# Ledger of designs, part 56: peptides against a protein of PDB entry 2YKT

Target 1, 231 residues: chain A of PDB entry 2YKT
Amino acid sequence: SRSEEMHRLTENVYKTIMEQFNPSLRNFIAMGKNYEKALAGVTYAAKGYFDALVKMGELASESQGSKELGDVLFQMAEVHRQIQNQLEEMLKSFHNELLTQLEQKVELDSRYLSAALKKYQTEQRSKGDALDKCQAELKKLRKKSQGSKNPQKYSDKELQYIDAISNKQGELENYVSDGYKTALTEERRRFCFLVEKQCAVAKNSAAYHSKGKELLAQKLPLWQQACADPS

## One batch from the design tools (peptide)

Design b1_p25_1_s2 (made by RFdiffusion4, then SolubleMPNN; from b1_p25_1, 14 letters changed)
Fold by OpenDDE base, seed 1:
Structure b1_p25_1_s2 (fold): chain B 231 residues (1-231), chain A 25 residues (1-25)
Amino acid sequence: as target 1 above (231 residues)
Amino acid sequence: MEEKMKELQKQMEEILQKMQEAAAE
């Protein structure tokens, strides 16, 4: 029946969230944590590299013929420090605004969805059983009427069951339809949340890249000219 | 889905090519 098909569709939406979306989201979070760890490793390695560059700048500043190149090397290290600060802010956002929040939600979601599905199934079954009962009673009444010498005796009761069946059928169809819309809304809400959190991360990442580009664009021409200038 | 990903890859490659051309000017 139409209601049975829509019921199956509703259950399939919940199953897709629980069996496909949530496991995939957990994997996404795990991959995000790996990415965060790798970026932290890059940050640490970069610090060591530019600290060593500062040391080279100190040696240049102490030299007789390369003193001005010391300032260039210091500027290179300072620009890196500024870029690094932006990267750290991006990483904080990545951790706090994406990974942590997604992790909290996905852990709570299994219980929520299970309860929501069970509630829907229980009510759907209750309405279905009530409908089936009325249909069965009507069938019994019709059999009794066919065997009776006075079928008119059962006419009013037959009409009552027909009306009850019609009302219960309509109620069941509406309930299942609303259930399907609710399930689709639950699915969409989860994807929207992911998209919104990823947008926040993207904005912070863009700010990091923009700041780095601006600083390097400003300083790089000066650094490139440094070796051509006399001491 | 695979076809869509291939199309996105193609679009990204085109963007990267345009960026390289602009940088060469």
Scores: peptide ipSAE 0.000, ipTM 0.340, DockQ to the pose 0.030
Fold by OpenDDE base, seed 3:
Structure b1_p25_1_s2 (fold): chain B 231 residues (1-231), chain A 25 residues (1-25)
Amino acid sequence: as target 1 above (231 residues)
Amino acid sequence: MEEKMKELQKQMEEILQKMQEAAAE
């Protein structure tokens, strides 16, 4: 029946969230943590590189003919430090605003969805059983009426069962339909949450890149001229 | 979904190309 088909679709939405979406989200979080770790590693490695650059700047400052280049090298290292600070802020946001929140949500979701599905199934079954019972009773009544010398005796009761069946069938169909809409809304909510959190990451990433670009654009012309003007 | 992924890849390549062209101007 159409109600049975819609019921199946409803259950499949919940199952898809629990068996496909949530596991995939857990994997996404794991990959995010791995990415975060790698970026932290890059930051650490970069520190070593620019610390070494500072040492080169110190040597230049101690030289007779390259003193001014020491300041340039120091500025290069300082700009890098500022860029790295922006990266650290981005990573902090990435961890706190995306990974942690997604992890918390997915942890709670398994229990929530299981309970929601169970509740839906229980109520759907209850309504279905009530409908089946009324249909069975009507069938029994009709058999009695056919064997009776006075079939009109059962006419009022037959009408009552017909009305009850119609009402219960409509109620079941509406319940299953609403259940399906609810399930789809639950699914959409989860995707929207992911998109929104990823948008926050994108904004923070844009800020990081913008700050780096601005700092470098400001200083690069000065650095490029440093070797052209020997003291 | 493979076709969709290929289409997305194509779109990304087009975006990158446009960005490169704009940077060259």
Scores: peptide ipSAE 0.000, ipTM 0.351, DockQ to the pose 0.032
Fold by OpenDDE base, seed 5:
Structure b1_p25_1_s2 (fold): chain B 231 residues (1-231), chain A 25 residues (1-25)
Amino acid sequence: as target 1 above (231 residues)
Amino acid sequence: MEEKMKELQKQMEEILQKMQEAAAE
């Protein structure tokens, strides 16, 4: 029946969230943590590299003919330090605004969805059983009427059952339809949340790249000219 | 050297601040 098919669809939406979406989201979070760790590693490695660059700057500053290049090397190292600081800030946002929030939600979601599905199933079954009972009673009444010498005696009661069946059928169909819409909304809400959080990460990432680009663009011409201008 | 690096750090922070202010306009 139409209601049965829609019921199956509704259950499948909940199952898809629980069995496909949530596990995939957990994997996404895990991959995000790995990415965060790798970027933290990059930051650490970069510190070592640019600390070594500072040492080269110190040597230049102590030289007889390259003193001014010491300042250039120091600036290069410091600009990079600032860029790395911005990266660290982005990573904090990535962790706090995306990973942590997703992790919290996915952990709570299993219980919520199970309860929601169970509630829907219970009510759907209740309405279905009530309908079936009414249909069965009508069938019994009709059999009794066919065997009776006075069928007219059962006419009013038959009409009552017909009306009841019609009403219960309509209620069941509406309930299942609403249930399906609700399930789809639950699914969409989860995807939307992911998209919104990823947008926040994207904005932070864009800001990081912009700041780095601008800072380097400001200093690079100065650095490029340093060797061309003898002291 | 430490003093020089601190001064450079301050200058870079000021530049970053100015950039943020300009972006907010």
Scores: peptide ipSAE 0.021, ipTM 0.423, DockQ to the pose 0.018; fails the geometry check
Fold by OpenDDE base, seed 4:
Order: sequence, then structure tokens, then C-alpha cells
Structure b1_p25_1_s2 (fold): chain B 231 residues (1-231), chain A 25 residues (1-25)
Amino acid sequence: as target 1 above (231 residues)
Amino acid sequence: MEEKMKELQKQMEEILQKMQEAAAE
């Protein structure tokens, strides 16, 4: 029946969230933590590289013919420091605004969805059972009427059951329909939450990249001309 | 899925092209 089909669809939405979305989200969070760790590692490794660059700048400053290049190398290292500061800010946001919040949500969601599905199933079954009972009673009544010498005796009661069946069928269909809409809304809400959090991360990442680009664009022409200028 | 990825790639390329054009001006 239409109601049975819609019921199956409703259950499948909840099952998809619990069995597919939530596990995938947990994996996404885990991969995010790995990515965060790797970026922290990059930051550390970069520090070592640019500290070594500072050392080269010191040597240039001590030279007789390359003193001005020492300042250039120091500036390069300083720009890196500023870029890394922006990266660290982005990483903090990545951790606090995405990973932590998603982790909290996914942990709480399993119990919530289980309860919501159970509530829906219980009420759906209750309405279905009531409908089935009325249908069974009507069938029994019709059998009794067919065997009777006075079938008209049962006509009013037959009409009552028909009306009851119609009403209960309508109620069941409406309930299942609303249940399906609710389930789809729950699913969409979770995807929207992910998208919104990822947008925040993207904004912070854009700020990091923009600041780095601006700093490098400002200084790079000066650095490029340094070797062409007489000492 | 493959068609969707191709479309997204095309859109990204168009965005990058516009950015490059703006930077060249």
C-alpha cells in the first residue's frame, strides 16, 4: 500500500542517518584530526627551515659584500612568521569551530535518532493495528451477513466499519506522510550543519591565504631586486 | 557521479580563469 511504502521510506531515512551518515561523519572528524596534526607538523617543520634561513641572513650580515642581503633574508623569515601566525589561527578555528562541534553533535545524535525512530514506529504500528482490526471486523461481518437470512440486519454496522476504516486509513497516511517529512528535515538539518561549519572553516582558510598572499606580494618585488642593486 | 565531478571541475576552472584575468589587469 501507499502508506506501507511511505513507512519504509521513512524508516530508511532514519537508518541512513544512523548507519551511513553518522559513521561517515565520525570518519570525517577523524580525518580532520589527522589533517590538523599534519598541518601542525608542517608548521613545526617550516619553523626549522626559516630558522635556518635566519642563520643564512646572519652570515650575509657578517660578510663584506652581502650585508644588504642579510636584511632581505631576515625579512623573508619574518614574513613566514606572520604567515604561520595566520595558519595557527586558522587551525584553532578548524579545531574549535568544526571538529569539536561535529564531535559533540555526532555523539549525542545516536540516542536522539534511535528514540525518534522508535517513537515513530510505535505510533505507526498502533495506528496500523487499529486499522487492521477494523478491516478484520468488517470481513467477519460480511461473512456473517452472507450466511444470514436477513442481510439487511448488518447493513448499518457495515457502513460504520467502512467509515471507520476510511478515517483510520486517512489518519495513518497523514501520520506516515508527516513522519517522512520530519525524517527528511532531520537529514537535511545535519547536512546543513556540516555545510555551515565547513563554510566557517573556508572563510578562515581564505583569510589565511589572503594574508599570506598580501604579505608576499608586498615584499617580493623588494627581494627580487636585491641582487640587482649595487652593494 | 563522474559527470558531476567534471562539471565541478569546469566551474572551478572558470573561477580560476576569472581570477587570473582580474589579476592581470
Scores: peptide ipSAE 0.000, ipTM 0.362, DockQ to the pose 0.029

Design b1_p25_1_s3 (made by RFdiffusion4, then SolubleMPNN; from b1_p25_1, 14 letters changed)
Fold by OpenDDE base, seed 3:
Structure b1_p25_1_s3 (fold): chain B 231 residues (1-231), chain A 25 residues (1-25)
Amino acid sequence: as target 1 above (231 residues)
Amino acid sequence: MEKEMEELKKKMQEILQKMEEAAAK
């Protein structure tokens, strides 16, 4: 029946969220944590590299003929430090605004969706059973009427059952239709939440890249000229 | 978001209509 097919579609939406979306989201979070760890590793390795650059700057500052190059090397290391600080801020946001929030959401949603599906199934079954009962009663009434010497005695009651069946069928169809709309809305809400959180990450990443570009663009011409004037 | 929801509702109505047509055959 139409109502049965739409019921199946509704259940399939909930199942898709629980069995496909949620596991995929958990995997996404896990991959995000791995990515965060790798970026933290890059930050640590970069610190070692630029600390070594500072040491080279110290040696230049101690030389008789390369003192000014010491300042350049120190500036290079300082600009890198500022870029790394911006990266750390981005990573903090990535952790707190994306990973943590998604992890909390996916945990809560598993329980919520199970309860929502169960509620829908219970009410759908209740309405279906009520419809089936009325149909069965009408069938019994018609059998009695056919065996009776006075069929008109049952005509009013037959009309009442027909009306009740029509109403209950309409209610069931509406309920299942609304259930399907609700399920699709729940699915969309989850994707929208992911998109919104990823937009926040994108904004923070843009800020990181912009700051790095600005700092380097400001200083690079100065550094490029440092070797042109041998003192 | 409201526009997107309206589009979703429209798509859902189209799906429902197709289901009705399939059930009537």
Scores: peptide ipSAE 0.014, ipTM 0.359, DockQ to the pose 0.026; fails the geometry check
Fold by OpenDDE base, seed 4:
Structure b1_p25_1_s3 (fold): chain B 231 residues (1-231), chain A 25 residues (1-25)
Amino acid sequence: as target 1 above (231 residues)
Amino acid sequence: MEKEMEELKKKMQEILQKMEEAAAK
């Protein structure tokens, strides 16, 4: 029946969230933590590289013919420090605004969805059972009427069951329809939450990249001319 | 890349429309 099909669709939405979305989200969080760790590792490795660059700048400053290049190398290291500070800010936001919040949501969601599905199933079954009972009783009544010498005796009761079946069928269809809309809304809300959190991360990442680009664009022409200038 | 993103956006809109239609049934 139409109601049975819609019921299956509703259950499938909840099952998809619980069995596909939530596990995938947990994996996404895990991959995010790995990415965060790798970026922290990059920051650490970069520090070592630019500390070594500072050492080269010190040597240039001690030379008789390359003193001005020492200042250039120090500026390069300083710009890197500023870029890394922006990266660290982005990473903090990535951790606090995305990973932590998603982790909290996915942990709480399994219990919530299980309860919501169970509630829906219980009420749907209750309405379905009530409908089936009325249909069965009508069928029994019709069999009794066909075997009776006075079929008219059962006519009023038959009409009552027909009316009850119609009303219960409509109620079941409406309930299942509303249940399906609710389930789809729950699914959409979860995807929207992920998108919104990822947008926040994207904005912070853009700020990091923009700041780095600005700093490098400002200084790079000065660094490029340093070797062309007579010492 | 822009073309791929536009195609993805179109697919997403189609999915959303199908969801609304399914919910209305």
Scores: peptide ipSAE 0.006, ipTM 0.317, DockQ to the pose 0.056
Fold by OpenDDE base, seed 5:
Structure b1_p25_1_s3 (fold): chain B 231 residues (1-231), chain A 25 residues (1-25)
Amino acid sequence: as target 1 above (231 residues)
Amino acid sequence: MEKEMEELKKKMQEILQKMEEAAAK
């Protein structure tokens, strides 16, 4: 029946969230943690590189003919250090604003969805059973009426069951329909949350890249000039 | 050398702050 099919669809939405979406989200979080770790590794490695650049600047500062280039090398190292610091700040945001929040939600969601599905199933079954009971009673009444010498005795009761069946059928259909809409809304809400959190990360990433670009753009002409003009 | 580096760090922080203020407008 239409009601049965819609019921199946509703259950499948909940199952898809629990069995497909949530496991995939856990994997996404795990991959995010791996990415964070790798980027932290980059920042650590960068520190060693630019510290070594500072040492080159020290040597230049001690030289007779390249003293002014020492300051240039120091500036280069410091600007890149600042860029790496901004990356670390972005990583903190990535961890706190995306990974942690998603992790918290996915852990709570399993219990919530299980309860929601169970509630829906229980109520759907209750309404279905009530409908079936009324249909069965009507069938019994009709059998009695057919075997009776006075069928009119059962006419009023037959009408009552017909009305009850009609009402219960409508209620069941509406309940299942609303259940399906609710389930789809629950699914959409989860995707929307992911999108919104990813947008926040993207915004922070864009800010990081912009700051780095601006700092380098400001200093690069100065550094290039220092190399072009030998003392 | 250390003093010069500290001064440079300070200047870089000032630049970063100005950039943030400009981006906020």
Scores: peptide ipSAE 0.000, ipTM 0.266, DockQ to the pose 0.019
Fold by OpenDDE base, seed 2:
Structure b1_p25_1_s3 (fold): chain B 231 residues (1-231), chain A 25 residues (1-25)
Amino acid sequence: as target 1 above (231 residues)
Amino acid sequence: MEKEMEELKKKMQEILQKMEEAAAK
């Protein structure tokens, strides 16, 4: 029936969220934590590299003929430090605004969705059982009427059951339809939340990349000319 | 999808391990 098909669709939406979306979101959070850790590792390794570059700048500054190149090497290291500070700010935001919030939400949602599905199933079954009972009573009444010498005695009751069945059928169909819309809304809300959080990540990433581009674009021409200029 | 995600997780863990080993030297 139409109501049975819609019921199956509704249950499938909840099952998809619980069995596919939530596990995938947990994996997404795990991948995010790994990514954060990797970037922290990059930060540490980069510090060592640019500290070594500073040492080369110190040696240049101590030389007789390469003193100005020492300043260039120091500037290169300083620009990197500024870019790295922007990365650290982005990572802090990534952790606090995305990973932590998603981790808290995904665990709460599992219990919520289970309860929501159970509530829907209980009410759907209750309405279905009430309809089935009414249909069964109508069938019994019709059998009694067929065996009776006075079938007209049951005509009013038959009409009452027909009206009740029609009303209960309509109520069940509406309830299941609304249940399906609710389930789809729950699914959409979760994807929208993910999109919203990823927009925040994208904004922070754009700021990081913009700052790096700006700093390097400003200084790179100067650094490229440094070796061509006489000491 | 799950298989792909697990493979990606494994690769990332391997990369992280290599980075940690390099930082410890």
Scores: peptide ipSAE 0.000, ipTM 0.297, DockQ to the pose 0.055

Design b1_p25_1_s4 (made by RFdiffusion4, then SolubleMPNN; from b1_p25_1, 17 letters changed)
Fold by OpenDDE base, seed 2:
Structure b1_p25_1_s4 (fold): chain B 231 residues (1-231), chain A 25 residues (1-25)
Amino acid sequence: as target 1 above (231 residues)
Amino acid sequence: MEQKMQELQKQMQELLQKMLEAAAA
């Protein structure tokens, strides 16, 4: 029946969230934590590299013929430091605004969804059972009427059951329909939350990339000409 | 799906280990 099909669809939405979405989200969080750790490793390695570059700049500054190149090397290291600071800010936001919040929600969601699904199933079954009971009673009544010498005696009661069945059928269909809409809304809410959090990450990432681009675009022409300039 | 997720996690852990080793060298 239409109601049975819609019921199956509703249950499948909840099952998809619980069995596919939530595990995938946990994996997404794990991958995010790994990515954060890797970037921290890059930050550490970069610090060592540019500290060594500063040392080369010091040597240039101590020379008689390459003193101005010392300033260039220091500027290169300083620009990198500024870019790295922006990266660290982005990483903090990534951790606090995305990973932590997603982790908190996904751990609480399993109990919530289980309860929601159980509530829906219980009420759906209750309405279905009530409908089935009325249908069974109508069938019994019709059998009695067919075997009776006075079928007209049961006509009013038959009409009452027909009306009751119609009303209960409509109620069940409406309940299942609303249940399906609710389930789809729950699914959409979870995807929307992920999209919104990822938008925040994208904004922070854009700020990082913009700052780096601006600093490098400003200084790179100067650095490229440094060796051609007279001392 | 679970197998795919496990594979992705494994690959990422391997990459992370290589990066940490490179940073420590």
Scores: peptide ipSAE 0.014, ipTM 0.370, DockQ to the pose 0.055
Fold by OpenDDE base, seed 5:
Structure b1_p25_1_s4 (fold): chain B 231 residues (1-231), chain A 25 residues (1-25)
Amino acid sequence: as target 1 above (231 residues)
Amino acid sequence: MEQKMQELQKQMQELLQKMLEAAAA
């Protein structure tokens, strides 16, 4: 029946969220944590590299003929430091605005969805059972009427059961229909939340890239001419 | 699927740890 099909669809939406979406989201969070850790590692390794560059700058500054190149090397290291600081800010946002919030949501969601599905199933079954009962009683009444010498005696009760069945069928259909819409809304809400959080990350990432581009664009011409135009 | 994901996560964590150790050396 239409109601049975829609019921199955509704259950499948909840199951899909619990069995596919949420596990996938947990994996996404885990991969995000790995990515964060890797970027932190890059930052650490880069610090060592540019600290060594500073040391080269110190040596240049102590030289008789390359003193001005010391300043260039220091500037290169400083620009890197500023870029890395921006990266760290982006990572903080990535952690706090995406990973932490998603982790909190997914942890609570399993219990919520289980309860929601159970509630739906219980009510759906209740309405279904009530309908089945009325149908069974009508069938019994009709059998009794067919065996009776006075079938008209049961006509009023038959009409009552027919009306009850019609009403209960309508209620069941409406309930299942609303249930399906609700389930789809729950699914969409979760995807929307992910998209919105990822948008925030994207904005912060854009800021990081813009700052790096700006700093390098400002200084690179100066650095490029340093050897060609000795002071 | 979940088991596969867990295994993948473990492998990636191990790889990441090796990379970090190498960078710190």
Scores: peptide ipSAE 0.013, ipTM 0.373, DockQ to the pose 0.034; fails the geometry check
Fold by OpenDDE base, seed 4:
Structure b1_p25_1_s4 (fold): chain B 231 residues (1-231), chain A 25 residues (1-25)
Amino acid sequence: as target 1 above (231 residues)
Amino acid sequence: MEQKMQELQKQMQELLQKMLEAAAA
């Protein structure tokens, strides 16, 4: 029936969220944590590299003929420090505004969705069973009436069952329809939340990249000219 | 699918660990 089909669709939406979306989201969070850790690792490795560069700058500053190149090397290291500061800010936001929030939600969501689905299923079944019962009783009544010497005795009761069936059918259809809309809304809001959080990450990432671009664009011409100038 | 995801996660973690160790050396 139409109601049965829509019921199956409704259940499938909940199942898709629980069995596909949520596990995938958990994996996404895990990959995000790995990405964060990797970036922290890159930051650490970069620090070592640029600290070594500073040491080279110190040596240049101590030389008689390369003093100005010492300043250049120090500037390079300082620009790196500033870029890394921006990265750290981005990472903090990435952690606090995306990963933590998603993790908190996904942990609670499984229980929530399970309860929601169960509630829907219970109520749907209750309404369906009530309808089936009325239909069965009407069928029994009609058989009894056909075998009776006085069929008119059952006419009022037959009408009552017909009315009950009509009402219960309508109620079931409406309930399942609303259930389906609700399920789709639940699915959509989860994707929307992910998109919104990812937008925040994108904004912070853009800020990081912009700062790096600006700093390097400002200084790189100066650095490139440093060796062309006489000491 | 879950098994595949777990394997990928493991591989990534191992790679990250190697990178961190290399950086710390």
Scores: peptide ipSAE 0.013, ipTM 0.371, DockQ to the pose 0.054
Fold by OpenDDE base, seed 1:
Parts: C-alpha cells; sequence; structure tokens
Structure b1_p25_1_s4 (fold): chain B 231 residues (1-231), chain A 25 residues (1-25)
C-alpha cells in the first residue's frame, strides 16, 4: 500500500543517517584532524627554510657592501611570520568552528535518532494495529450478517466500522506522510549544518589568502628594487 | 640587527609551538 511504502521510505531515511551519514561524518572529522596536523607539519618545514633565510640576512648585515640586503631578507622572513599568523587563525577556526562542533553533534546524534525512529515506529504500529483490528471486526460482522435471518440488524454497526476504517486509514496515511517529511528535514538539517560550518572555514581561508596576497603585493616591489639601489 | 634577528626567530618558534599544540588537541 501507499502507506506501507511511505513507512519504508521513512525508516530508510533514519537508517541512512545512522548507518551512512554519521559514520561518514566521523571519518570526515578524522580526516580533518589529519589535515590540521599536516598543516602544522608544513609550518615546521617552512620554519626551517625561513630560519636559513634569516641566517643569510645575518651574513648580509655583517658584510661591508650588502648591509641593506640584510634588512630585505629579514623583511621577507617577517612577512612569512605574518602570513603564518593568519594561518594560525585559520587553523583555530578550523578546529573550533568545524571539527569540535561536528564532533559534539555526531556524538549526541545517535541516541536522538534512535529515540526518534523508535517513537515513529511505535506510533505507526499502534495506528496500523488499530486499523487492522477494525478491518477484522468488520469482516467478522459481515460473516455474522450473512448467516443471520435478520441482516438488517447489523447494518448500522457495519456503517460504523466502515467509517472508523476510513478515518483510521486517513490518520495513518497522514502520520506516515508527516513522519517522512520530518525524517527528510532531519537529514537536511545535518547537511545544512555541515555546509554552514564549512562556509565559516572557507571565509577564514579566504582571509588567510587575502592577507598573504596583500603583504606580498606591498613588499615585493621594494625587494625587487633592492639590488638596483646600493648603499 | 642581531636583536631583531633573535626576536624574529623567537616569534617563529612560539608560533610553531602554538600550531603544533592546536593540531594535537
Amino acid sequence: as target 1 above (231 residues)
Amino acid sequence: MEQKMQELQKQMQELLQKMLEAAAA
């Protein structure tokens, strides 16, 4: 029946969230933590490179003819530090605004969804059983009427059962339909939450890239002219 | 100049440490 199909679809939505979405989200969080750790590794490797650059700046500053180039090399290292500060802010946001919040949500979600599904199943079964009972009673009544010498005695009661079946059928269909809409809304809410948190990360990433671009655009012309302007 | 270099190195070390701690949390 239409109601049975809709019921199956509703249960499948909840099962998909619990068995597919939530485990995938846990994996996503784990991969995010790995990504954060890798970015820390990049920072470590970059530090070694720019520490070596600072050493070259020290040598230039100690030279007789290249002292001003020492300042240039130190500025290059300082710009890197400023860019790295922006990366740090991005990483903090990535950790606090995405990973931590998603982790908190996914830990609480299993119990919530299990309870929601159970509640739906219990009520759906209750309404279904009530409908089945009325249908069974109508069938019994009709059998009794066929065997009776006075079938008219049962006509009013037959009409009452028909009306009750119609009402219970409508109620079941509406309940299952609403249940399906609710389940889809629960699924959508979880995806929307992920999208919104990822948007926040994207904004912070954009800020990191913009700051780096601005700093380099400001200083690069100065650095490019340094060799043409001896002290 | 030497003081500037040392301060820059210190700042870079501190930043690295903070990032590593954040990644480990």
Scores: peptide ipSAE 0.005, ipTM 0.304, DockQ to the pose 0.024

